Peptides against a protein of PDB entry 5OOQ. Designs and how they scored, part 199

Target 1, 227 residues: chain A of PDB entry 5OOQ
Amino acid sequence: YREDVRQVVTHPANALSFLQPGRLVEISVNGKDNYGWGAVVDFAKRINKRNPSAVYTDHESYIVNVVVNTMYIDSPVNLLKPFNPTLPEGIRPAEEGEKSICAVIPITLDSIKSIGNLRLYMPKDIRASGQKETVGKSLREVNRRFPDGIPVLDPVKNMKIEDEDFLKLMKKIDVLNTKLSSNPLTNSMRLEELYGKYSRKHDLHEDMKQLKRKISESQAVIQLDDL

## One batch from the design tools (peptide; made by RFdiffusion4, then SolubleMPNN)

Design b2_p28_8_s1 (from b2_p28_8, 11 letters changed)
Fold by OpenDDE base, seed 4:
Order: structure tokens, then sequence, then C-alpha cells
Structure b2_p28_8_s1 (fold): chain B 227 residues (1-227), chain A 28 residues (1-28)
């Protein structure tokens, strides 16, 4: 059910307006490489220059560049290509006992585990010497200040996802989490059904996507001017 | 200044302003 919520939250129609520069996101690449919390640099629609006819799923149709401070030090970061979410072999987070460095990595929306309700002040030129390390320091400070976890955007209260089936799903999840349900198994089946209904009903309005993108872009510009 | 801010959801007014600004920037 967490995955079901994640799919809704990370859908372009919902997520893009919250991917402003500095937005904290929790990153898991391909469901296995956990980079922890990173900071959004920017995002763009995914375009395949070699195959312009390539059709991507909604969750793969955008690339988000994020700063992480958990990159394995010996990862071939020089092989990273901006706006190419297909990461080179060897690009991975540091394991226990390994040293980590800061890096900017391109990810898809599908690699976002959660969206935080915090934003870092981002340098104007993240690629300038020392700038990503500054962000890395800020990320460490955030983790220090929030030992119990960074606050996550509420899909309903913050993201204003108002779909009735989704609301029902969220309510049921809350009930399950509080152990108020006398029959968790039955409730689980119902949750799956509700998610299915939501998925079928959800027609991504292109206009809404465009609007959210424009909002994010505008905010990025404003932030750059204020910094 | 703190290196981070807590961002509440944008108001409808803020969204409108952001869109208007974005449109102006594209026309320039």
Amino acid sequence: as target 1 above (227 residues)
Amino acid sequence: SDPWIYLPPLSEEEKKEALEEAEKLKKE
C-alpha cells in the first residue's frame, strides 16, 4: 500500500509542482540503491534524441536532477550524463564503512520514495567547485535536526490530492496503521481495489501537468533571483 | 540565514502569480 501511495504522489500531475530547486526528496534508484534524502536541482521532460518516438510511462517521462551526499567515493561520477537517468555501472550509494561524496544524479520520478516538506537554499551554480559539497553539508545538518525523519508532504493536506478513491485509500491506511481494524486482511484487499479504481479513473490532464510544470519553473526562477 | 525553509503549500494566489511570471519570462 505504501507503493500505491507512492505511485500517486510521484505521478507528474501531482509531483512536479513540488519539485522546486532545493526540495528534499528521498531517493531509491531501481528500488535498491538508497541514496537517502537529496535536494532537487531541476527537472525536465525526458527527451530521447536518438529515439524521438520513444514512449515513456508517466513516472519515467521526466528527469529530476538531485544532489545526494551518499555517493560512493569511487563511483564513476565523471560518466554521469545530465538528464540521462540510465546510470553508468558502478554508480551507487556508499555502503557501511565506505566513504561518500556529493554528486548530482539524474533520476526518474519512479525513483522518488517520498517528497519532503522542506527546501534547501540552493546555490545558483551547483556545478561550480564546492557548491554540491555545500548542499551536502546542509543535507547532513537536516538529518541532524530531524533524527526521527524529515517531514514528508501530506498527499491530501499539502499536495491537495482530492480524488475520492485516493482519500478512501488514505483513510483505510490510517486505520490499519493504528491497528483499529479487526480484520487487516479484508481491509488490505479493499485497499487494493480502491487503488485500482483510482488508477483507472485517473486521467492525466495534460493541462494540469503543464500548469504544475510552469509553476515549478517560475518558482525556480524566483528562487535564483532571491539567492 | 537558515539553509532551508519549511514550505507550506502554495496558495491559489501564489500559483497564479507564479504562472503569470512564467508566461512573462517566455515572452521576453
Scores: peptide ipSAE 0.082, ipTM 0.461, DockQ to the pose 0.066; fails the geometry check
Fold by OpenDDE base, seed 3:
Structure b2_p28_8_s1 (fold): chain B 227 residues (1-227), chain A 28 residues (1-28)
Amino acid sequence: as target 1 above (227 residues)
Amino acid sequence: SDPWIYLPPLSEEEKKEALEEAEKLKKE
C-alpha cells in the first residue's frame, strides 16, 4: 500500500511542484541503495541526446539532482555525469562502519521514497568548492533537529491530491494501519482495487502538461531577472 | 503558499566546521 501511495506522490503531475531547490527527499536508488534524506538542487526533463525519440515512463521522464551526504568515500564520483540517472558501477551509499562523503547525484522520480515538508537554503552555486559539504552539514543538522524523523508532505493536506479514489485509498490505509490485526490479505486486495480505479479515472498526463507549462514560464522569468 | 518549513543557511562557523570534517575524512 505504501508503494501505491508512493507511485501517486512521485508522479510528475504531483511531485514536480514540490521539488524546489532545497526540498528534502528520501532517496532509494534501484530499490536497494538507500542514501537517506538528501536535498534537491534542481530538476529537468530527461532528454536523450543520442536517442531523441526515446520514451520514458512518467516516473523516469525527469532527472532530479540531489545532494546526499551518505556517498561511500571510495565511490567513483568523478564518473558521475550530470543529468544521467544511470549511475556508474561502484556508486553506492556507505555501509555501516564505512566513511561517507557529500555528492550530487542525478536520480529519477522513481528513486524518491518520500518528499519532506522541509526546505533548506541552497547555495547559488552548488558546484563551487565546499558548497555540497555545507549542504551535507545542513542535512546532519536537520537529522539532529528531527530525531523522530523528518516530517513528510501530506498527500492530501499539503500536496492537494483531491481525487476521490485516492482519498478513499488513504482512508483505507489509515484504517488498515489501525486494524492490521484482522485480515491483511483481504485488505490488500481492496487497496489494489482502489489504486487501480484511481489510476484509470485520473488523467495525470493532462495535469503534468499544465504543470510543465507553469514551470517553464517560471524558469523563463528567473532567467530574465538574472540577465 | 505551500506549507513547508524553511531551514536557514549555516553560519560561517558552521560552514568551516563542515569543511574541516570533510578534510579529516579524506586524510584518514
Scores: peptide ipSAE 0.186, ipTM 0.795, DockQ to the pose 0.613
Fold by OpenDDE base, seed 5:
Structure b2_p28_8_s1 (fold): chain B 227 residues (1-227), chain A 28 residues (1-28)
Amino acid sequence: as target 1 above (227 residues)
Amino acid sequence: SDPWIYLPPLSEEEKKEALEEAEKLKKE
């Protein structure tokens, strides 16, 4: 059930406008490597220089750079390539009892488990000495302040996802959460069907292009004001 | 109204602690 919501929330048409610098996101790479909550540095459209004709899914079409404070200390972080979400072997979160360090990692939208309703003030240059560690400390402070969990963006109230099919999906999830359904498999299939209907009904790709344009225009205006 | 909560920036003391912790981990 959470996956269906995640697919909609992390779609570029919905997510990109909420991936401002300092935005907290919960990170899970390949469904296995859980880095916990990190802070967004920036994002960019994924470009394959070696294969310009490469076609990515919507959820893989953007790279988000995030600061995490849970990187295993002996991970080969020096092998990380900017804007390459294919992480080198050995890049992983620290396990229980292992030491962790701060790192900036490139991830896809598909690696975002949730988007938080909290934003950090980010350093101007995250690559400068000590800056990622400062963000790491801030992340620890956030976890301390929110022991019951970091507030997640509400898809309807905060993200303004007002699509009727999505609203139906959300209502169905709410009903399923309240009702201990004796048939979870049937309910899951029904949710997938609803998501499928949503994805077919809307040209999400076009919506993404429009959003990207608006973001670019907004950034251009900001840059002009900073000059 | 921006739909996000801003966490106040770290104090200078907290920044210093963060750096000290990082240095400790590198030396071990």
Scores: peptide ipSAE 0.265, ipTM 0.831, DockQ to the pose 0.664; fails the geometry check
Fold by OpenDDE base, seed 2:
Structure b2_p28_8_s1 (fold): chain B 227 residues (1-227), chain A 28 residues (1-28)
Amino acid sequence: as target 1 above (227 residues)
Amino acid sequence: SDPWIYLPPLSEEEKKEALEEAEKLKKE
């Protein structure tokens, strides 16, 4: 169920509007490398210059640059390529007892575990000397202030995901969380079905286009009225 | 100044701004 929710939340149609500079996101690369909470620098549509015809899944179609403060100190960070989410071998978070450093890493939306309801003030030039470390300090402070965890965006209340099938999924999750004692398997199957239905019903790509269009139209109207 | 802001649920206007920012970032 959590994965189903994650898939919806991290879909471009839902996530991109919440990936402002400084937005906190919880990062897990390839389902293995947990960097913890990082801060969004920016994002861009994934373009393969070598293969312009490359087709990416929705969750892999954007690259998000994030500052993490958990990079293993001996990771080959110099091999990191901007906007290349295929991380070089050896790029990993520090394990227990290892030293960590701050780094900017490019990730896909699929590497976002959670989107926080917090936003850091980001330096204008994150690549300037010491800036990523400043963000790193801020991240540590956030973790200190929120020992019970960073508040996650509510998909319904905060993100305003109003899809009926998604709402049903969320309700089922709530019921399961309250009733986890009885039949988790039946509930899991129902959640998968609901997620499947949601995914089929909503062309999230089209929804994103429509949203972008509405925003552009609204901006145009405002500009015309100011003229 | 607090280095972070707790974000309330976005208003429609804020959503618009967020999308505008997102679009700007895509063009940059």
Scores: peptide ipSAE 0.093, ipTM 0.525, DockQ to the pose 0.070; fails the geometry check

Design b2_p28_8_s2 (from b2_p28_8, 9 letters changed)
Fold by OpenDDE base, seed 3:
Structure b2_p28_8_s2 (fold): chain B 227 residues (1-227), chain A 28 residues (1-28)
Amino acid sequence: as target 1 above (227 residues)
Amino acid sequence: SNPWIDLPPLSEEEKKEAIEEAKELEEE
């Protein structure tokens, strides 16, 4: 059930409008490499220069650059390329007892576990010396201020995901969380069916086109302010 | 406006500390 919600929340039609610079996101790469909470630098549509005809899934169609403060110190961070989500071998979070460093890593939307309701003030040039470390300290400060966890965006109240099937999914999850006694297997099958209906019914493609337009307009406004 | 809670930026002192801590980790 949590994965079904995550798929909806991290879909470009829903997520991209919340991936402003400094937005906190919880990061899990390939379902195994948990970097914890990081801060969004920027994002772009994934373009394969070598294969312009490459078709990506919706969740793999955008690359998000994020600052993390949990990178293993001996990771080959010099091999990281902006907007290349295929991470080099050895790029991993630090394990318990290992030293960690700050890094900017490119991830896909599929690597976002949750989107936080917090935003950091990001430096203008994250590539400048020491800037990623300042963000790393800010992330530590956030974790200190929120010992019970960073507040996650509410998909309905904050993200305004108003799809009826999604709302039904959320209500069912709430009921299941409240009614621990109901057979988990029967409820899982029903939620998968509801998610399948949601995914089929919502032409998320039109919503994506509208969002892409809004993003382009917003980028144009940022360029005007930098002038 | 998209809902978020803005955290205040780090002080210049906190920024320096962050850079120093990072250097110490690299030297060890």
Scores: peptide ipSAE 0.143, ipTM 0.749, DockQ to the pose 0.584
Fold by OpenDDE base, seed 5:
Structure b2_p28_8_s2 (fold): chain B 227 residues (1-227), chain A 28 residues (1-28)
Amino acid sequence: as target 1 above (227 residues)
Amino acid sequence: SNPWIDLPPLSEEEKKEAIEEAKELEEE
């Protein structure tokens, strides 16, 4: 159920408008490498120059650059390639008792576990010396201020996901969270059916085109205000 | 209204401390 909600929340049509610089996101790479909460630097559409015909899933079609403060100190961070979400071998979070450093890593939308309702003030040049470390300290301060966890964006109230099938999904999850004493398996199959219906009914491609236009218009407005 | 809570930026002192802590970790 949490995965079904995550799939909808992290879909480009919903997520991209909330991936502003400094937005907090919870990061899990390949379902095993948990970096915790990081801060968004920027995002871009994934382009394969070597294979322009490469078809990516919706969740793999964008690259999000994020600052994390949980990178293992001996990770080969110098091998990180900008906008390449295929991380080099040895790039991993620090385990318990290991030292960690700050790093900027490229991730896919599929590596976002949750989107926070918090935004950090980001340095203008995150690649400048010491800038990622300042973000790292800010992340520690956030964790200190929110010991019960960072507030997550509400998909309905904050993200304004008004899809009827998604609302039904959320309602079912709420009912299941209240009824988790009853047979969880029957409810999981019904959620997959609802997600399948959502994916089929929404021309997610048109929604993505509309979102791209809105993002382009928003970026144009930002550029006009910065001029 | 932007759907986020803005956190205050770090002070210049807090930024210096963050850089110093990172250097100490690299030297160990």
Scores: peptide ipSAE 0.250, ipTM 0.822, DockQ to the pose 0.591
Fold by OpenDDE base, seed 1:
Structure b2_p28_8_s2 (fold): chain B 227 residues (1-227), chain A 28 residues (1-28)
Amino acid sequence: as target 1 above (227 residues)
Amino acid sequence: SNPWIDLPPLSEEEKKEAIEEAKELEEE
């Protein structure tokens, strides 16, 4: 159930408008490498220059650059390629007792576990010396301020996901969480069906274009207020 | 308006500390 919600939340039509610079996101790469909470630098549509006809899934169609402060110190961070979400071998979070460093990593939307209801003030040039470390310190400060966890965006109240099938999904999850009595397998199948209906109903491409326009307009407004 | 809580930027002192801490970690 959590995964089905995550799929909807991290879909480009929903997530991109909330991936402003400094937005906190919880990062899990390939369902294994948990970097914890990081800060969004920027995002871009994934373009394969070698194969312009490459078709990506919706969740793989964008690359999000994020600052993490949990990179293993001996990770080959110099091999990281901007806008390449295929991470080199050895790029991993620090384990318990290992030292960590700050790094900017490119991830897909599918690597977002949750979107936080917090935004950091981001340096103008994250690639400048020391800037990622300042973000890393800010991330530590956030974790200190929120010992019970960083507040997550509410999909309905905050993200305004008003799709009927999604709302039915959320209601069903709520009922299941309260009743614990129904067979998890039958419920998971129905949740997948509801998500499938959601994904099919939205001509996500046009919705994404409209959303991109709104994002661009919103970013322009934010830039105007910061000038 | 996107609902978020903005955290204040780090002070210049806090930025210097962050850079220094990072250098110490790289030298060890």
Scores: peptide ipSAE 0.131, ipTM 0.741, DockQ to the pose 0.595
Fold by OpenDDE base, seed 4:
Structure b2_p28_8_s2 (fold): chain B 227 residues (1-227), chain A 28 residues (1-28)
Amino acid sequence: as target 1 above (227 residues)
Amino acid sequence: SNPWIDLPPLSEEEKKEAIEEAKELEEE
C-alpha cells in the first residue's frame, strides 16, 4: 500500500508541481541506498542525447537534482554527471560510523520515497564553493527541529489528488492502520508483516494492483489534457 | 498556492560555520 501511494504521489502529474527549489524529499536510490532527506535543486525532463528515441516510464522521464548530506566521503562524487541518474559505482550513502559529505545527485522520481511539506531557501548558485555545505547544515537543522520526522505532504489535502480509486486506497490504508494500532501487541515490524499477511489474506494486493493500473491510466489521461 | 512550511535561511554566521566544518571534514 505504501508503495502504491508512492507511485501515485511521485507520478509527474502530481509530483512536479511540488518539486520547487528547496523542497525536501526523502531519497532512496534503487530501493537500497537511503540518503535520507535532501533538498531539491531543480528538475528537467530526461533527454537522451545519444538516443533521442529512448522511451522512459513516467517515473523515469524526469531527473531531479537534489542536495544530500549523507554521501559517503570516499564516494567518487567527481564522476557524477549532471542530469544522469545512472550513478557511478561506489556512489552510496555513508553507513553508521562512516563520514559523510554533501553532494548534488541526479535522481529519478522513482527514487523519491516521500515529499516533505518543508522548503528551504536555496543558494542562487549551488555549484559555488561551500553552497552545498550550507544546504547540508540546513538539512541538519531541519532534522534537529523535527525530531519526530519531517512532515510529509498529504496526498489528498495538500497535493489535491482526487482520483476515486486513490481515495479508496487511502481509506483502506487508514482502516488497516487503525486496526493495527488498536492491537497493542503489534510492534512496527509486525505492522509490515501483518500488513503483508492481511493483504495476502484479503487479496488486497491484487485489488491494489488493479487500482494502481487505473490510477496510472487516469493520470496518463490528465497528462494528455495538459499537453 | 502549494502548501509548504517556510524554513528561515541560515544566518551569515551559520553559513560560515557550515563552510568551515565542511573544509575540516575534507582535510581529515
Scores: peptide ipSAE 0.133, ipTM 0.727, DockQ to the pose 0.652

Design b2_p28_8_s3 (from b2_p28_8, 9 letters changed)
Fold by OpenDDE base, seed 2:
Formats: C-alpha cells, structure tokens, sequence
Structure b2_p28_8_s3 (fold): chain B 227 residues (1-227), chain A 28 residues (1-28)
C-alpha cells in the first residue's frame, strides 16, 4: 500500500507541480541506493536523442536533477551525464563511516521515495563552483531542524489528490494501520485505472509547468528589478 | 496553493563555511 501511494504521488500528473527548484525529495535510486533528502534543481521530459521513438513509463518519462549531499566521495561523479538517469557504475551514496560529497544527479520520478513539504532557496547557477555545497549545507540544516524527519506532503490535503480510488486506498491504509487484514490486489487494479486518468491529465501538467516556469521567471525578474 | 515551507537562505558566511568544509573534506 505504501508503494501504491508512492506510485500515485510520484506520477507526473501529481508530482511535477511540486518539483519546483529547492523542493526537498527523498531519493532512492533503483530501490537500493538511498541518498536521503535532496533538493530539486529542475526537471525535464526525458528525450532520447538517439532513439526518438523510445517509450518510457510515466515514472521514467521525466528526469529530475537533484542535489544530494550523501554521494560517496570516491564516486566517479565526473562520469555523470546531465539528463541521463542511468548512473555510471560506482555512483552510490556514502555508507556509514565513509565521506560524502555534494553532487547533482539525474533521477527519474520512480527514484523519488517521498516529496517533502519544504523548499530550499536554490542558487541561480547550481553548476557554479561551491553552489551545490551551499545547498548541501542547507540540507544538513534542514535535517538538524527536523530531527524527527522532514515533513512529507500530504497527498490529499497538500497535493489535492482527490480521486475516489486513491481516497479509498488511503482509507484502507489507515484502517490497515489499525487492522492488518485487507487484500492489496483489489487496490492494484484501481491504481491502473487511476494511472489512466493521470495519463490523460499529463498534458495539462506540462502546460502548467510551462506556465509556472514563466510565472517564476517573471517573478524572479521582477524581484531582480525591484532590487 | 502549494503549502511548502520556505527555509531562509544561507548567509554569505554560511556559504563560505560550506565551501571551506567541502574543500577540507576533499583534501583529507
């Protein structure tokens, strides 16, 4: 059920509107490499220039660039390719006792474990020297301020996911947290229907993203002009 | 409305410290 919720939350139709620069996201690459909480830089639709006909799943159809502060220091970060979510061998989070560095990594939506209800102020040019390290420090400060964990977006209250099937899923989870017994199979079929609905809304979210970017850019320009 | 909580940006001093700490870590 938690995975089902994650699938809905991280679907492009729901997630993209909350992946603003500085948004905190919890990152797990391939379900095994846990980078912890990182900060969103930006995202883009995944385009395969070599194979334009490549079809990606909804959760793999976007690339999110995130700053993490948990990259193993000896990871071959120089081999990272922008907008390539297939990470080179050796790219991994630091284990306990290992030194970590800040890095910008491209991930898919499927690598988002949770979306935080926090946003960092992001440098204008994250690729400039020292900028990712400042974000890394901010991430540490966030963790310090939230020792019990970073608050996660509420799918219903915050993300306004009001689909009846999703609400039923959430209720079932609440009931299961109180009662162990309900069958996950019935919910999976409903999730497919839910995804079908989200896929139809996907085009609207891209439009909203473009609009939000324009608004953000305009506000940034206005703030620059007002300074 | 996106109810995100904005955290204050780092001060210039904190930024410098972050860079210095990172550089120190790379040299060790």
Amino acid sequence: as target 1 above (227 residues)
Amino acid sequence: DDPWIDLPPLSEEEKKEAIEEAEKLKKE
Scores: peptide ipSAE 0.299, ipTM 0.846, DockQ to the pose 0.549
Fold by OpenDDE base, seed 1:
Structure b2_p28_8_s3 (fold): chain B 227 residues (1-227), chain A 28 residues (1-28)
Amino acid sequence: as target 1 above (227 residues)
Amino acid sequence: DDPWIDLPPLSEEEKKEAIEEAEKLKKE
C-alpha cells in the first residue's frame, strides 16, 4: 500500500507541481541505492533525440536533477550526463564508513521515495564551483534540524490529491494501520485506472510549461524581495 | 499558498565552510 501511494504521489500529474528548485526529495535509485534526501535543481520532460517516438512510462517520462550529499567519493561522477537517468556503473551512495561527496544526479520520478514539505534556497548556478557543496551543507543542516525525519508532503492535505479512488486507498491504509492488519486488501484499486484518469485530465506538456513559468515568476519575486 | 517550508539561504561564511570541507575530503 505504501508503494501504491508512492506511485500516485510521484505521478507527473501530482509530483511536478512540487518539484520546484530546492524541493527536498528522498531518493532511491532502482530500489537499491538510497541517497537519502536531496534537493531538486530542475526537471525536464524526457526526450529521446535518437528516437523521438520513444514512449516512456509516466514515471520515467521526466528527468529530475537533484543534488545529493551522499555520493561515494570514488564514484565516477565525471561520467554523469545531465538529463540522463541511466547512471554509469559505479555511481552509488557511500556506505557506512565511506566518504561522500556532493553530486548532481539525474533521476526519474520513480526514484523519488518521498517528497518533502521543505524547500531550500538554491544557488542560481548549481554548476558553479562550490555551489553543490553549499547545497550539501544545507542538506546536512536540514537533517540536523529534523532528527526525527524531514516532514513529508501529505498527499491529500498538501498535494490536494482528491481522486476518489485514491482517497479510498488512503482510508483503507488508515484502517489497516489502526488495526495493525498486514492483510493485503483484496480490492487492489487498479492503479492503472487511477493513472489513466490523471493522464487524461492533464496535458502534462502544457502543464509543465505553465509550471516552469510560474516557478520563474516566483523566483523573480523572491529575488526582488532580497534586493 | 505553496505548501512548503522555506529555509533561509546559507551565509557567506557557511558557504565557505562547505567548500573547505569538500576540498578537505578530496585531499584526504
Scores: peptide ipSAE 0.119, ipTM 0.741, DockQ to the pose 0.613
Fold by OpenDDE base, seed 4:
Structure b2_p28_8_s3 (fold): chain B 227 residues (1-227), chain A 28 residues (1-28)
Amino acid sequence: as target 1 above (227 residues)
Amino acid sequence: DDPWIDLPPLSEEEKKEAIEEAEKLKKE
């Protein structure tokens, strides 16, 4: 059920409007590498320059650049390529007892575990010296302030996902959480149908353009350094 | 309804306000 919800939440039709600079997202790459909560830098439609005809799934069709503060210190971060979600070998979170550093990594929507209901003020130039570390400090502060976990966006109340099948899923999950019962409400086929509806109802390209415009217009972003 | 709250590296007081706003949004 949690995965079903995640698939709906991270679909471009729902997620992109909440991936503003500074948005907190919980990151799990390939279902194995948990980076914890990071901050969104930007996102773009995935373009394969070598194969322009490449077709990606909806969840892989966009690249999100995020700042993380849990990168293993000896990871080959210099080999990271902006907007390339195929991470070099050795790029991983720090394990217990290992030192971590801040890094900007490109991820797909499928690597988003949760979208937070919090947004950091981001530096204008994240590539400038010390800026990613500033964000890293802010992430630590957020974790300190929210020891019980960072607030997650409510798919219905905050994200306004109003699909009837999704609402039924959410209701069932709520009932199960209350009753400690485990009856699955939806199967994988129903999710595919649901995603198909999102893909048909929304011009994702136009939505993205509108969002980028709104973000650009709203960027009276108070720099962390000025705060 | 704002779908998010902004967390600047603000003063401890501003931090408390942000937390209170977040809690309010959870209750709404």
Scores: peptide ipSAE 0.033, ipTM 0.516, DockQ to the pose 0.234; fails the geometry check
Fold by OpenDDE base, seed 3:
Structure b2_p28_8_s3 (fold): chain B 227 residues (1-227), chain A 28 residues (1-28)
Amino acid sequence: as target 1 above (227 residues)
Amino acid sequence: DDPWIDLPPLSEEEKKEAIEEAEKLKKE
């Protein structure tokens, strides 16, 4: 059920409007590499220049660049390419006892475990020297301020996911959390139906354009305030 | 209204510390 909710939350129709610069997201790459909470830099629709006809799943159709502060220090971070979610070999989070560094990594929506209800102030140029480290410190500060965990966006209250099937799913989860009865098979089929409905109702490309515009406008406002 | 909580930016001193800590870690 938690995975089912995650699939809905991280669907482009729902997630993209909350992936503003500085948005905190919890990152798990390939269900194995847990980077913890990172901060969104930007996102774009995934375009394969070598194969423009490539079709990606909804959750793989966008690339999100995120700052993490848990990258293993000896990972080949110089091989990272923006908007290339295929990470080089050796790119991994630091294990217990290993040193970590800050890095900007490209991930897919499928690598988002949760979306936080927090936004960091992001540097104008994250690629400038020291900027990712600044974000890394901010992430540590967030963890310090929220020892019980970073607040996660409420799918209904915050994200305004009003799909009836999703609401039913949420209600079922609440009931199951109280009654310990699991029937996961029934929920998986409903999720596919939900995704189908969302994909048909939302022009994700248009939504992205609108969001990019809003981001640009917000950056302009910040520049005006610094002046 | 956007539902997110905005965190204040780091001070210049805090930014400097962040960089210094990172540099220290790389030298070790």
Scores: peptide ipSAE 0.295, ipTM 0.837, DockQ to the pose 0.577

